# Peptides against a protein of PDB entry 5HOI: the designs that were tried, part 57

Target 1, 351 residues: chain A of PDB entry 5HOI
Amino acid sequence: FRYMPFSPAGTPFGFTDRRYLTMNEVGYVSTVKNSEQYSITVSFFDVGRFREYHFEDLFGYDLCFLNEKGTLFGQSKTGQIQYRPHDSIHSNWTKIIPLQAGERITSVAATPVRVIVGTSLGYFRSFNQFGVPFAVEKTSPIVALTAQNYRVFSVHYSQFHGLSYSLSELGTSSKRYYKRECPLPMSLPNINSDMKKDANLDYYNFNPMGIKSLFFSSYGDPCIFGSDNTLLLLSKWRSPEESKWLPILDSNMEIWKMSGGKETTDIHVWPLALAYDTLNCILVKGKHIWPEFPLPLPSEMEIRMPVFVKSKLLEENKAILNKKNEIGADTEAEEGEEDKEIQIPVSMAAE

## One batch from the design tools (peptide; made by RFdiffusion4, then SolubleMPNN)

Design b1_p11_8_s4 (from b1_p11_8, 6 letters changed)
Fold by OpenDDE base, seed 4:
Structure b1_p11_8_s4 (fold): chain B 351 residues (1-351), chain A 11 residues (1-11)
Amino acid sequence: as target 1 above (351 residues)
Amino acid sequence: RRERLAKLINS
């Protein structure tokens, strides 16, 4: 197993010279290979609020986190991090994170008030927005980070225990845990099923955990979107005994419903953020499960608990077809492909 | 929402 640098909604290079380092509701950060250097562009969805900017990256930043005040960059191998405020009033700063032999920065996060660095050895490093260190904590190996204000959602990996998560608040004097290395009920990518497609192997090599993104909702709830294309939300996290993961969106089911019950293998959901009751996402068409260039405009999907089982709807429709055939209605039930249009009940059709 | 996906599916 190799710890890979993770950034929220980051994309692989694939066969191209360019990729997205990260994207969220604020914008998207792209990098282009140019000989031995990279050109980084920080782009925004709200072009009225922010101005796109670019710079030459001589370090090969492979970690990124975008927020409303700036962009954090990291180099997983060298331990270099750079914070670039969007506003020119504040200076950029660079720092080297001390790494042990073989240690990698696996994820970085930044809020307007905190910078967080997580490593493959489980070093959790916290800083203020100016790069002043607060603490170093040893945790289980960190594979992903996100942060909102003072809160940090961290995903950990153990070869023995699989995925776990922590939810913490980084005060001025102390770190508070709401959750500490609790089991994360997210499915890992199935290597054997997914390896049949070269594109899936490329993505797996880029992101072995299959975590497409993680973020806090607009209400401050931790969200994670895995390889199963299910959005999980951590509900009631303030009450340790009542806290639970809710599967608030099956994006494959929603695509299936919106297609009129057709199997669509070329439409993919790429998560950006959860705002209220809507997943902000990129709808990707093509062979790759990730957005290419140019970036499509963000789309919104309503969150809905996956109450309906697709298999049951298939069985019910088969049973209706079989009954029609028994009644001698000359509807040639072509015995054919499982890919037939399933009549979605009007009550289940997204308005 | 439906129109955007329909456009994407049919494109």
Scores: peptide ipSAE 0.024, ipTM 0.750, DockQ to the pose 0.531
Fold by OpenDDE base, seed 5:
Structure b1_p11_8_s4 (fold): chain B 351 residues (1-351), chain A 11 residues (1-11)
Amino acid sequence: as target 1 above (351 residues)
Amino acid sequence: RRERLAKLINS
């Protein structure tokens, strides 16, 4: 296992010279390799509110976090970070994070009021939006970060304990924990089943945790989207004993419903954000589970508790088909029609 | 919409 730099909804290069460093509801950050340098573009979905900008990257930034006020960049090996406001009123700033031998920045996050840096040794470094440091805390190894306002959602990994999470608030004088290194019930990528496709191996080498993204909902609840394509939301996190992870969307099940009950292996959900009751996402069609260039327009998927088991629907439909065949004559049930449109009950059809 | 999500989160 190697700690890899994580950014929310970041994509690998694959066989291309281009990738997305990060994307969310605000926009998307792309990088293009040009010889020994990179060209970074910060693009926005709301072109009326924000102006796209570009710069040359001589450092090879492999970490990124986009918010409504600016973009944070990081270089995982050198410890360099850069914050670039979207407006021209505020100045860019650069800082070197001190790293120990073999330590890497694994994730960065930025809000309009905080900058957070997490490392493979579990150093949690907090700054204000101007790069002034508040504190350094030692935690379990950090693999992913996101932040909203003063709140930070951190994912940790231990070889002995697996995945854990913390939820903290970074006040002016102190850090408060709502949750501290609690077990995270997210499935890790299954190397044996999923790696049969070369595209999945390339993605695993880029992101061995399979965390496609993590964010705060519009209500301020921590969300995570793993390799199992399930959106988890942390409910009741203000009550330590009542806090639970809710599987609020099975995106594979939603794709299956949207296809009319056909098995689709070429459509993939790429998560951006959770806005109210809808997952903002990119629907990716193709060999790769991640968006390529150009970026498709964002789509909305309604969140629903996965109450429906595909196997039960298949059994019910087989039972209905068998009852129809007992009433009507000699139509050879050719076993070969895997492509039969499964009648999704009208109550389950996407309205 | 908001009420369904609030019911789900508060359930």
Scores: peptide ipSAE 0.012, ipTM 0.548, DockQ to the pose 0.036
Fold by OpenDDE base, seed 3:
Structure b1_p11_8_s4 (fold): chain B 351 residues (1-351), chain A 11 residues (1-11)
Amino acid sequence: as target 1 above (351 residues)
Amino acid sequence: RRERLAKLINS
């Protein structure tokens, strides 16, 4: 086993000179080999909000994270990271992360307010959006990171314990854990059954954990999409005892249904983001399970929450809040809409 | 949506 650089929905080069470094709901970052250099392009799905830009990469960035404000790049071996705001008003910054002998940056994440670097030795490094360091923590080896606002979802790997995850909040003064190195019930790639196809071996060598992507949903829930093509969502993560992983989409089953019950071996779901009750994804047709060039237009797959539809619960909670406000109850509901625990109605919790 | 995938499956 080797720790490989991970970026959300990143693709291998395969036999080509180009790959996607990362992609999500905002856009996609591509890199092309040009002799000893790389040309990086940052492209967006909303061409009205953002302008595509490119630059020459002399460092060979193999890590990337895209958000609405900028792109974080990293070089796994050298420890170099670069943040590039999309807006020309803010300056680019570069930093070298100190790495020990054999240590690699395995994942990077960036929000408009935080930059996170994870390593193969389990160094978790946090920064602000300007690259000012907050803390260094020693954890189990980090294999994947994603972040939304102040929250970080980290995936860890141990040869003895397999996959674990942490969910943390990076405040101004302290790190809070909601979950700390808890077991992650995601299936690892099965080398013996699936590796009979060279294309699967190439992907396994690029991503031995089989994590195609991880992200926060539009509701702030951690999501992970593994090699089994199942979307897992972490439900009730605010309540440690009630927290559970929900298999909210079997994408193979959805492809099968959409094909009219035909076995389709050449159609693959490539996850981008979860927006409300829809998985934003690329539908890939071909030999490779990852998108090639040019990138197909994103598609939406409806998820089925096994217990409840979160959108409906939010609409109901908003309707209850609006009714309370109309009744003139001066209860200081200053707690921001984002942190309100969606109380599952007792009637829906029993189904 | 179903039509796009049906086109992709049948292409």
Scores: peptide ipSAE 0.025, ipTM 0.750, DockQ to the pose 0.310
Fold by OpenDDE base, seed 2:
Structure b1_p11_8_s4 (fold): chain B 351 residues (1-351), chain A 11 residues (1-11)
Amino acid sequence: as target 1 above (351 residues)
Amino acid sequence: RRERLAKLINS
């Protein structure tokens, strides 16, 4: 197993010279290979609020986290991190994170008040927004981080225990745990089924955990979107005994509904953020499950609990067709392979 | 927004 640098909704290079380092509801960070250098561009969806900026990257940043105040960059191998405020009034800062032999920065997160660095050895390093260190904690190996305000959602991996998660709050004087290394019920990528498509192999090599993104909802609930294209939300996390993961969206089911019940193998959901009852996402059309260039405009997908099983809808539609055929004796049964457009009940069709 | 989704799905 190899720990790979993770950034929320980051894309691989594939066969191109460019990729997205990260993207969310604020914007997207791209990097382009220019010989021995990289050109990084920080772009925003709200062009009225923010100005796009670029810089030359001599370090080859492979970690990124974007927030409303700045962008955190990291280099997984060297341990270099850089914070760049979007506002030119605030100074950039750079720091080297001390790494042990073979240690990698696996994920970074930044809020307007905290910077967090997680490593393959499970070193959890916390800083303020100016790069002043608070603490170093030893946890299980960190594979992904996100943060909102003072809260941190961390995903951990153990060879023996699989995926776990922590939810913590980084106060001024202490770290509080709401959840500490609890089991994460996310499905890992199925190497045997998914590897039959070359595009899935490239993505697996980039992101072996299949975590497309993780974020906090607008309500401050931890969310994770795995390789199964299911959005999980951690509900009731303030009550340790009541806390549970809710599968609030099956995006494959939602695409299937939106297609009129046709199997669409070329449309993919790329998660950005959860705002209220809508998943902000990029709809990707094409061979790759990740967005290419130029980035399509974000789309909104309504949250729906996966109550409907495709098999039941197929059975119900067969039963409706059979009842119509029993009532309508007179029309010649041309056994045309009628493309079984599953009539999705109008109440379930995304109007 | 839904019309753009439908166009993307049906294109």
Scores: peptide ipSAE 0.022, ipTM 0.739, DockQ to the pose 0.522; fails the geometry check

## One batch from the design tools (peptide; made by RFdiffusion4, then SolubleMPNN)

Design b1_p12_1_s1 (from b1_p12_1, 4 letters changed)
Fold by OpenDDE base, seed 5:
Order: structure tokens, then C-alpha cells, then sequence
Structure b1_p12_1_s1 (fold): chain B 351 residues (1-351), chain A 12 residues (1-12)
């Protein structure tokens, strides 16, 4: 296993000179290799609220987090971080995070009030929005971070225990835990089945945890989207004993429904955010499971508990077709049956 | 009315 720099919805370079460092509901950050340097562009979906900006990156930033007030950058090996406000009122700041031998920054997060740095040795470093440090805590190795306001959702990895998560609040005086290194019931990428396609191997080498993104919902619930393309939401996290992960969307099932029950291998969901009852996402068409350039417009996918089994739906549709064929004596319809859209019952569209 | 997500969170 190798600790890789993680950013929410970040993409690999693949065979190109460009990639997305991060993307979410606010916008997307791209980087382009230009000889010995990089050019970074911060783009926004709401072009009326924000102005796109770019800068030359001499450090090779491989970590990024975008929020409504600014962009945090990090370099996983050198420990350099930079915060760039979107407005011209606040100044940019740069800091070096001290790293031990072999330590890497694995994830960074920023809110309008907090900056968080997580490392491969489990150093959790917190700052205010101006880069003033609050605390350093030693945790299990951090593989992913996200934050909203004062809350931090952290994902940890242990070779012995697999994935765990913490949910904490970074107040002015102290850190409060709602959850502390609890088991995370997310499936890891299956190297043997999924790596048969070169594109999946490239993505696995970029992101070995298969965490496509993690974010807080608009209601402030922690969300994670893994390699299984299932959106998990942490419910009841204020009540330690009642807290559970809900599978609120199987995006593979939703793509299968949208295709009329055909198995599609060229459409992929790339998660951005959970806004109310909808997953904001990029529908990726093509060979790679990640968005390429130019970025497609975001799409909305309605959340649905995965209560339906594909096999039962296929059996029910076969039973309906067989009943229709028993009533209609016209023999000419056999060759066209493979292309018939599965009638998804209207009840399944309303649940 | 409660959102679909709020209903799911209450029923869970």
C-alpha cells in the first residue's frame, strides 16, 4: 500500500498533461504541466458570483480543496500549503508543514473559518483561515479529509483495521469528537476484478482507497462516495449510539435504470456534492471513469435507497413479456426483444 | 413537507 495525496473528486493525469486537482458544487480546479512548472486554473459553476483565476505553480501542488471563500493547495512531499481567497480583499498566504522522513500530506481541507492538514503518519494539524495554528493531534494515518464550517470528517487507514472515520468539531478552545476512529463500512477497490481495464489500474494507482469524493451534505451530514459507486451518508451522528451509515444512492443501479435496464460500461457518475435530496455529479461518458476536458455540465441524480434487486426486476419483466406473448399469437416479434427498454414500474420512480 | 432525505433519516 502507498499513501497517495487525496483531494475530493480529483482526477489523474492519465496520458494527458492536465488533470482536475479537485471539484465540488462551487467549481473545479485544474492543473496543466508546462515543462518544469504547472499552471493552475480555479473555475466556478456560478460565473455570476465568482471570477475564474489562474496562477503559475512552481511547487507542483498535488492537493487541493475548494470552498466558497478560497482554495487551499498543498504539496504532499514538501509540505508546502497555500491558501488563495477568491476575492482580492484577503491576501494569499503560504506555509510549510513540517514533515518527518517519509511522511506525506495525504489530504487538506478548508472552510471559511478553518484549514486542516492530514498526514500519512496521522498528524492532524488545524489552523484558522489565516494560517494561524490551533493544534497538532496524533491520530491513525489520515487518507482523506473534508470540512464544513467548524466540522471535520476524516478518513483513516490502518493495515490491521482497514478504514475508519472521525467526525470532529474544531471550536475556538478545543476539539470535540462526535465520532472517533469508528469503523467505516466502505468497500475498498477490488484489484482482481476491477483492474482488468487499464483505465481502472491508472485510477487505482492515483487513488488506492477508491474514494472518489467525500463531503458534507447541505444539511451537514458526512457523505462518502467509494469505488462501488454507492453514496453513504452518516445519519444520527449527534447520538453516538444511534449513528449509522445509510446507502442513500447506488449510482450503478440508477445508471442501469436510466439505460432502460441495459448494462452500460461507458457511463460513470462522478460525485460533486449532496444538495438536499439530489447528488450533484458529472455524468462521464467514455473510456475513463473520471471526467476529462472540457468538463461536462453538472447533472442532478435523485437519492434513492437501493431496495430493488436487478434480478427480480428482470424476472418480473420476463414474466410480463411471457404473459403478453401467450395472449398475442403474432410470431414476428422475437428478434427485437434484446433492445426493449425494461419498464421500470411507476412505483419505483416515486419511492 | 420533510425532504426525502429527512424522511429517510427519520425512518432509519
Amino acid sequence: as target 1 above (351 residues)
Amino acid sequence: SLSKLEKLKLAS
Scores: peptide ipSAE 0.034, ipTM 0.749, DockQ to the pose 0.885
Fold by OpenDDE base, seed 2:
Structure b1_p12_1_s1 (fold): chain B 351 residues (1-351), chain A 12 residues (1-12)
Amino acid sequence: as target 1 above (351 residues)
Amino acid sequence: SLSKLEKLKLAS
């Protein structure tokens, strides 16, 4: 197993010279290969609030985290990190994270008040927004990080224990754990089923955990979106005994519904954020499961517990069609059963 | 009114 640098909703290069380092509700960070250099662009969805900016990257940043105040960059192998405020008032700062032999920075996160660095050896390093260190903690190997304000959601991987997660708060004096290396009930990518498509192999090599993104919701709940395209939300995390992961959206099921019950292989959900009751996402059209260039406009997908079974919806539709035929409603033509748009009952859209 | 997410979190 190889620890790869993870950034929220980051995309591979594939066969291109460009990729997204990260994207979320604030914007998207792209990098383009220019010989031995990279050109990084920080773009925003709210063009009235933020101005797009670019710079030359001589280090080959492969880690990124975007927030409303700045962008954190990291180089997984060298341990270099850079924080760039979006405003020109605050100075950029650079720091080298000390790495052991074979250690990699695997993920970085930044809030307006904290910078977090996680490594393949499980070093958890915390800083303030100015790069002043607070603490170094040894945990299980970190594979992903996100943060909101003082809270950090970390995903860990052990070859012996699989995926775990922590939820912590980085106060001024100490780190508080709400959850500490608890089992994460997320499915890993199925190598045997998914590897039959070359596009899935490229993505797996880029992100072997299949974590497309992780974020805090607008309500401050940890969310994770895996390779199964299910959005998991950590509910009741303040009560250790009551805390559970809720599958609040099966995006494959929602795409299937949106397609009139047709199996579609050319539409993919790419997660950005959870804003209230909606998944902010990119609807990716095409062969790749990740967005290409130019980036499509974000879409909203309403959250819904995956309580419906496709077979039942098909049976219910057949039963409705049979009832219409029995009532002697005019037989509009025999379009084959496979081409009839599944009427999703309006009640199923409102619950 | 509670959001759909708040309802899900309460029902959970």
Scores: peptide ipSAE 0.036, ipTM 0.752, DockQ to the pose 0.884; fails the geometry check
Fold by OpenDDE base, seed 4:
Structure b1_p12_1_s1 (fold): chain B 351 residues (1-351), chain A 12 residues (1-12)
Amino acid sequence: as target 1 above (351 residues)
Amino acid sequence: SLSKLEKLKLAS
């Protein structure tokens, strides 16, 4: 297994000279290869609140985290991190994270009050927004980080135990755990089935965990969106014994519903954030599961528990069609069974 | 009124 730099909703280069380093509800960070250099652009969805900016990256930043106050960049191999406030009032700062031989920064996160660095050896490093260190903790190898205010959601990987997660709060004097290296019930990418398409192999090589994104909801609940395209939300995390992952959206099921029950392979959900009851996402059209350039406008997808079975819906719709044919309603031509749009009952849209 | 997510979290 190779630890790769992870950023929330980051995209691979693929066959292009450009990619998204990260994207979320605030905006998107892109990088373009310019010979031996990179040009980074920090773009925002709320153009009235923020001004797009760009800079030349001489370091080849491969880690990024965007928040409402600034952008954190990291270089996985060199250990360099840079924080760039969006506002000119605050200065940029750079720091070198000490790395052991073969250690890499695997993920970075930043809030208006905290900077977090996770490594392939499981070093968890915390700083304030000015790069002043708080602590270094040794955990299981970190593969992904996100943070909101003082809270950190970390994903860990062990070759023996698979994926685990932690939920912690970084106070002024101490780290509190709500969850500590608990099993994460997320499916890993299946190398054998999915890797038949070059695009899937490219994505797997970029992100072996298949974690498209992780974030905190607007209510402060940890969320993760894996390769199975299911949005998981950690419920009841304040009560460790009652804590559970809820599959609050199967995006493949929602795409299938939107297509009238046709199996579509050219529409993909790319997660940005969970705002109240809606997944903010990019609807990607095409062969790649990730957004290309230009970035499509964000879409909202209402959360829905995956309680419906496709086969049952198909059978029910077939039974309705057969009853219509028996009642002598006009023979609308037998368009093949594959082309009949499944009318999803309105009742199923409201649950 | 509770949000859909709040209802799901309570029913869970």
Scores: peptide ipSAE 0.036, ipTM 0.753, DockQ to the pose 0.897; fails the geometry check
Fold by OpenDDE base, seed 1:
Structure b1_p12_1_s1 (fold): chain B 351 residues (1-351), chain A 12 residues (1-12)
Amino acid sequence: as target 1 above (351 residues)
Amino acid sequence: SLSKLEKLKLAS
């Protein structure tokens, strides 16, 4: 296992000179390799509210977090971080995070009020939006971070205990835990089954945890989207004993339904955010499970608990087809078998 | 009316 730099919805280079460092509901950050340097572009979905900007990156930033006020960059090996406000009123700032031998920055997060840095040795470093340090805490090794306002959702990895998570609030005087290194019930990528395709191996080498993204919902609940393409939401996190992960969307099931019950291998959900009752996402068409260039427009996918089983839907549709064939057997219309779209019953759309 | 997500959180 290797600790890799994680950014929310970041993509690998693959066989190209360009990738997305991060993307969410605000926009997307791309980097292009130009010989020994990189060119970074910060793009936005709301072009009326924000202006796209670019700069030359001499450091090779491999970590990124985008919010409504600015972009945080990080270099996993050198420990350099940079915050760039989107406005011209606030100044950019740069800082070097001290790293031990072999330590890496594994994730960074930024809100309008906090900057957070997590490392492969479990150093959790907190700053204000101006890069003034608050605290350094030693935790289990951090593999992913996201933040909203004063709250931080962190994912940790141990070789012995697997994935865990913390939910904390970074006040002015102290850190409060709502959850501290609790088990995270997310499946890790299976190397033996999924790695038969070279494209899956490239993605696994980029992101060995299979965490496509993590974010806070518009209601302030921690969300995570793993390699199984299931959106998990942490419910009742204010009550530690009642807190549970809810599988609020199986995106593979939703793609299967959208395809008329046909097995598709060329459509993929790439998560951006959870806005109210809808997953904001990119629908990726192609060989890669991640978006290429240019970025498609975001799509909305309504959240649905995975109550339905494909096998039952197929059995019900076969029973409906058999009844139609028994009633229609008196009319010799040999209409070809190939184009029978599975009619999803209207009752399943209304719940 | 409660959102679909709020209903799921309450039923959970």
Scores: peptide ipSAE 0.035, ipTM 0.754, DockQ to the pose 0.897; fails the geometry check

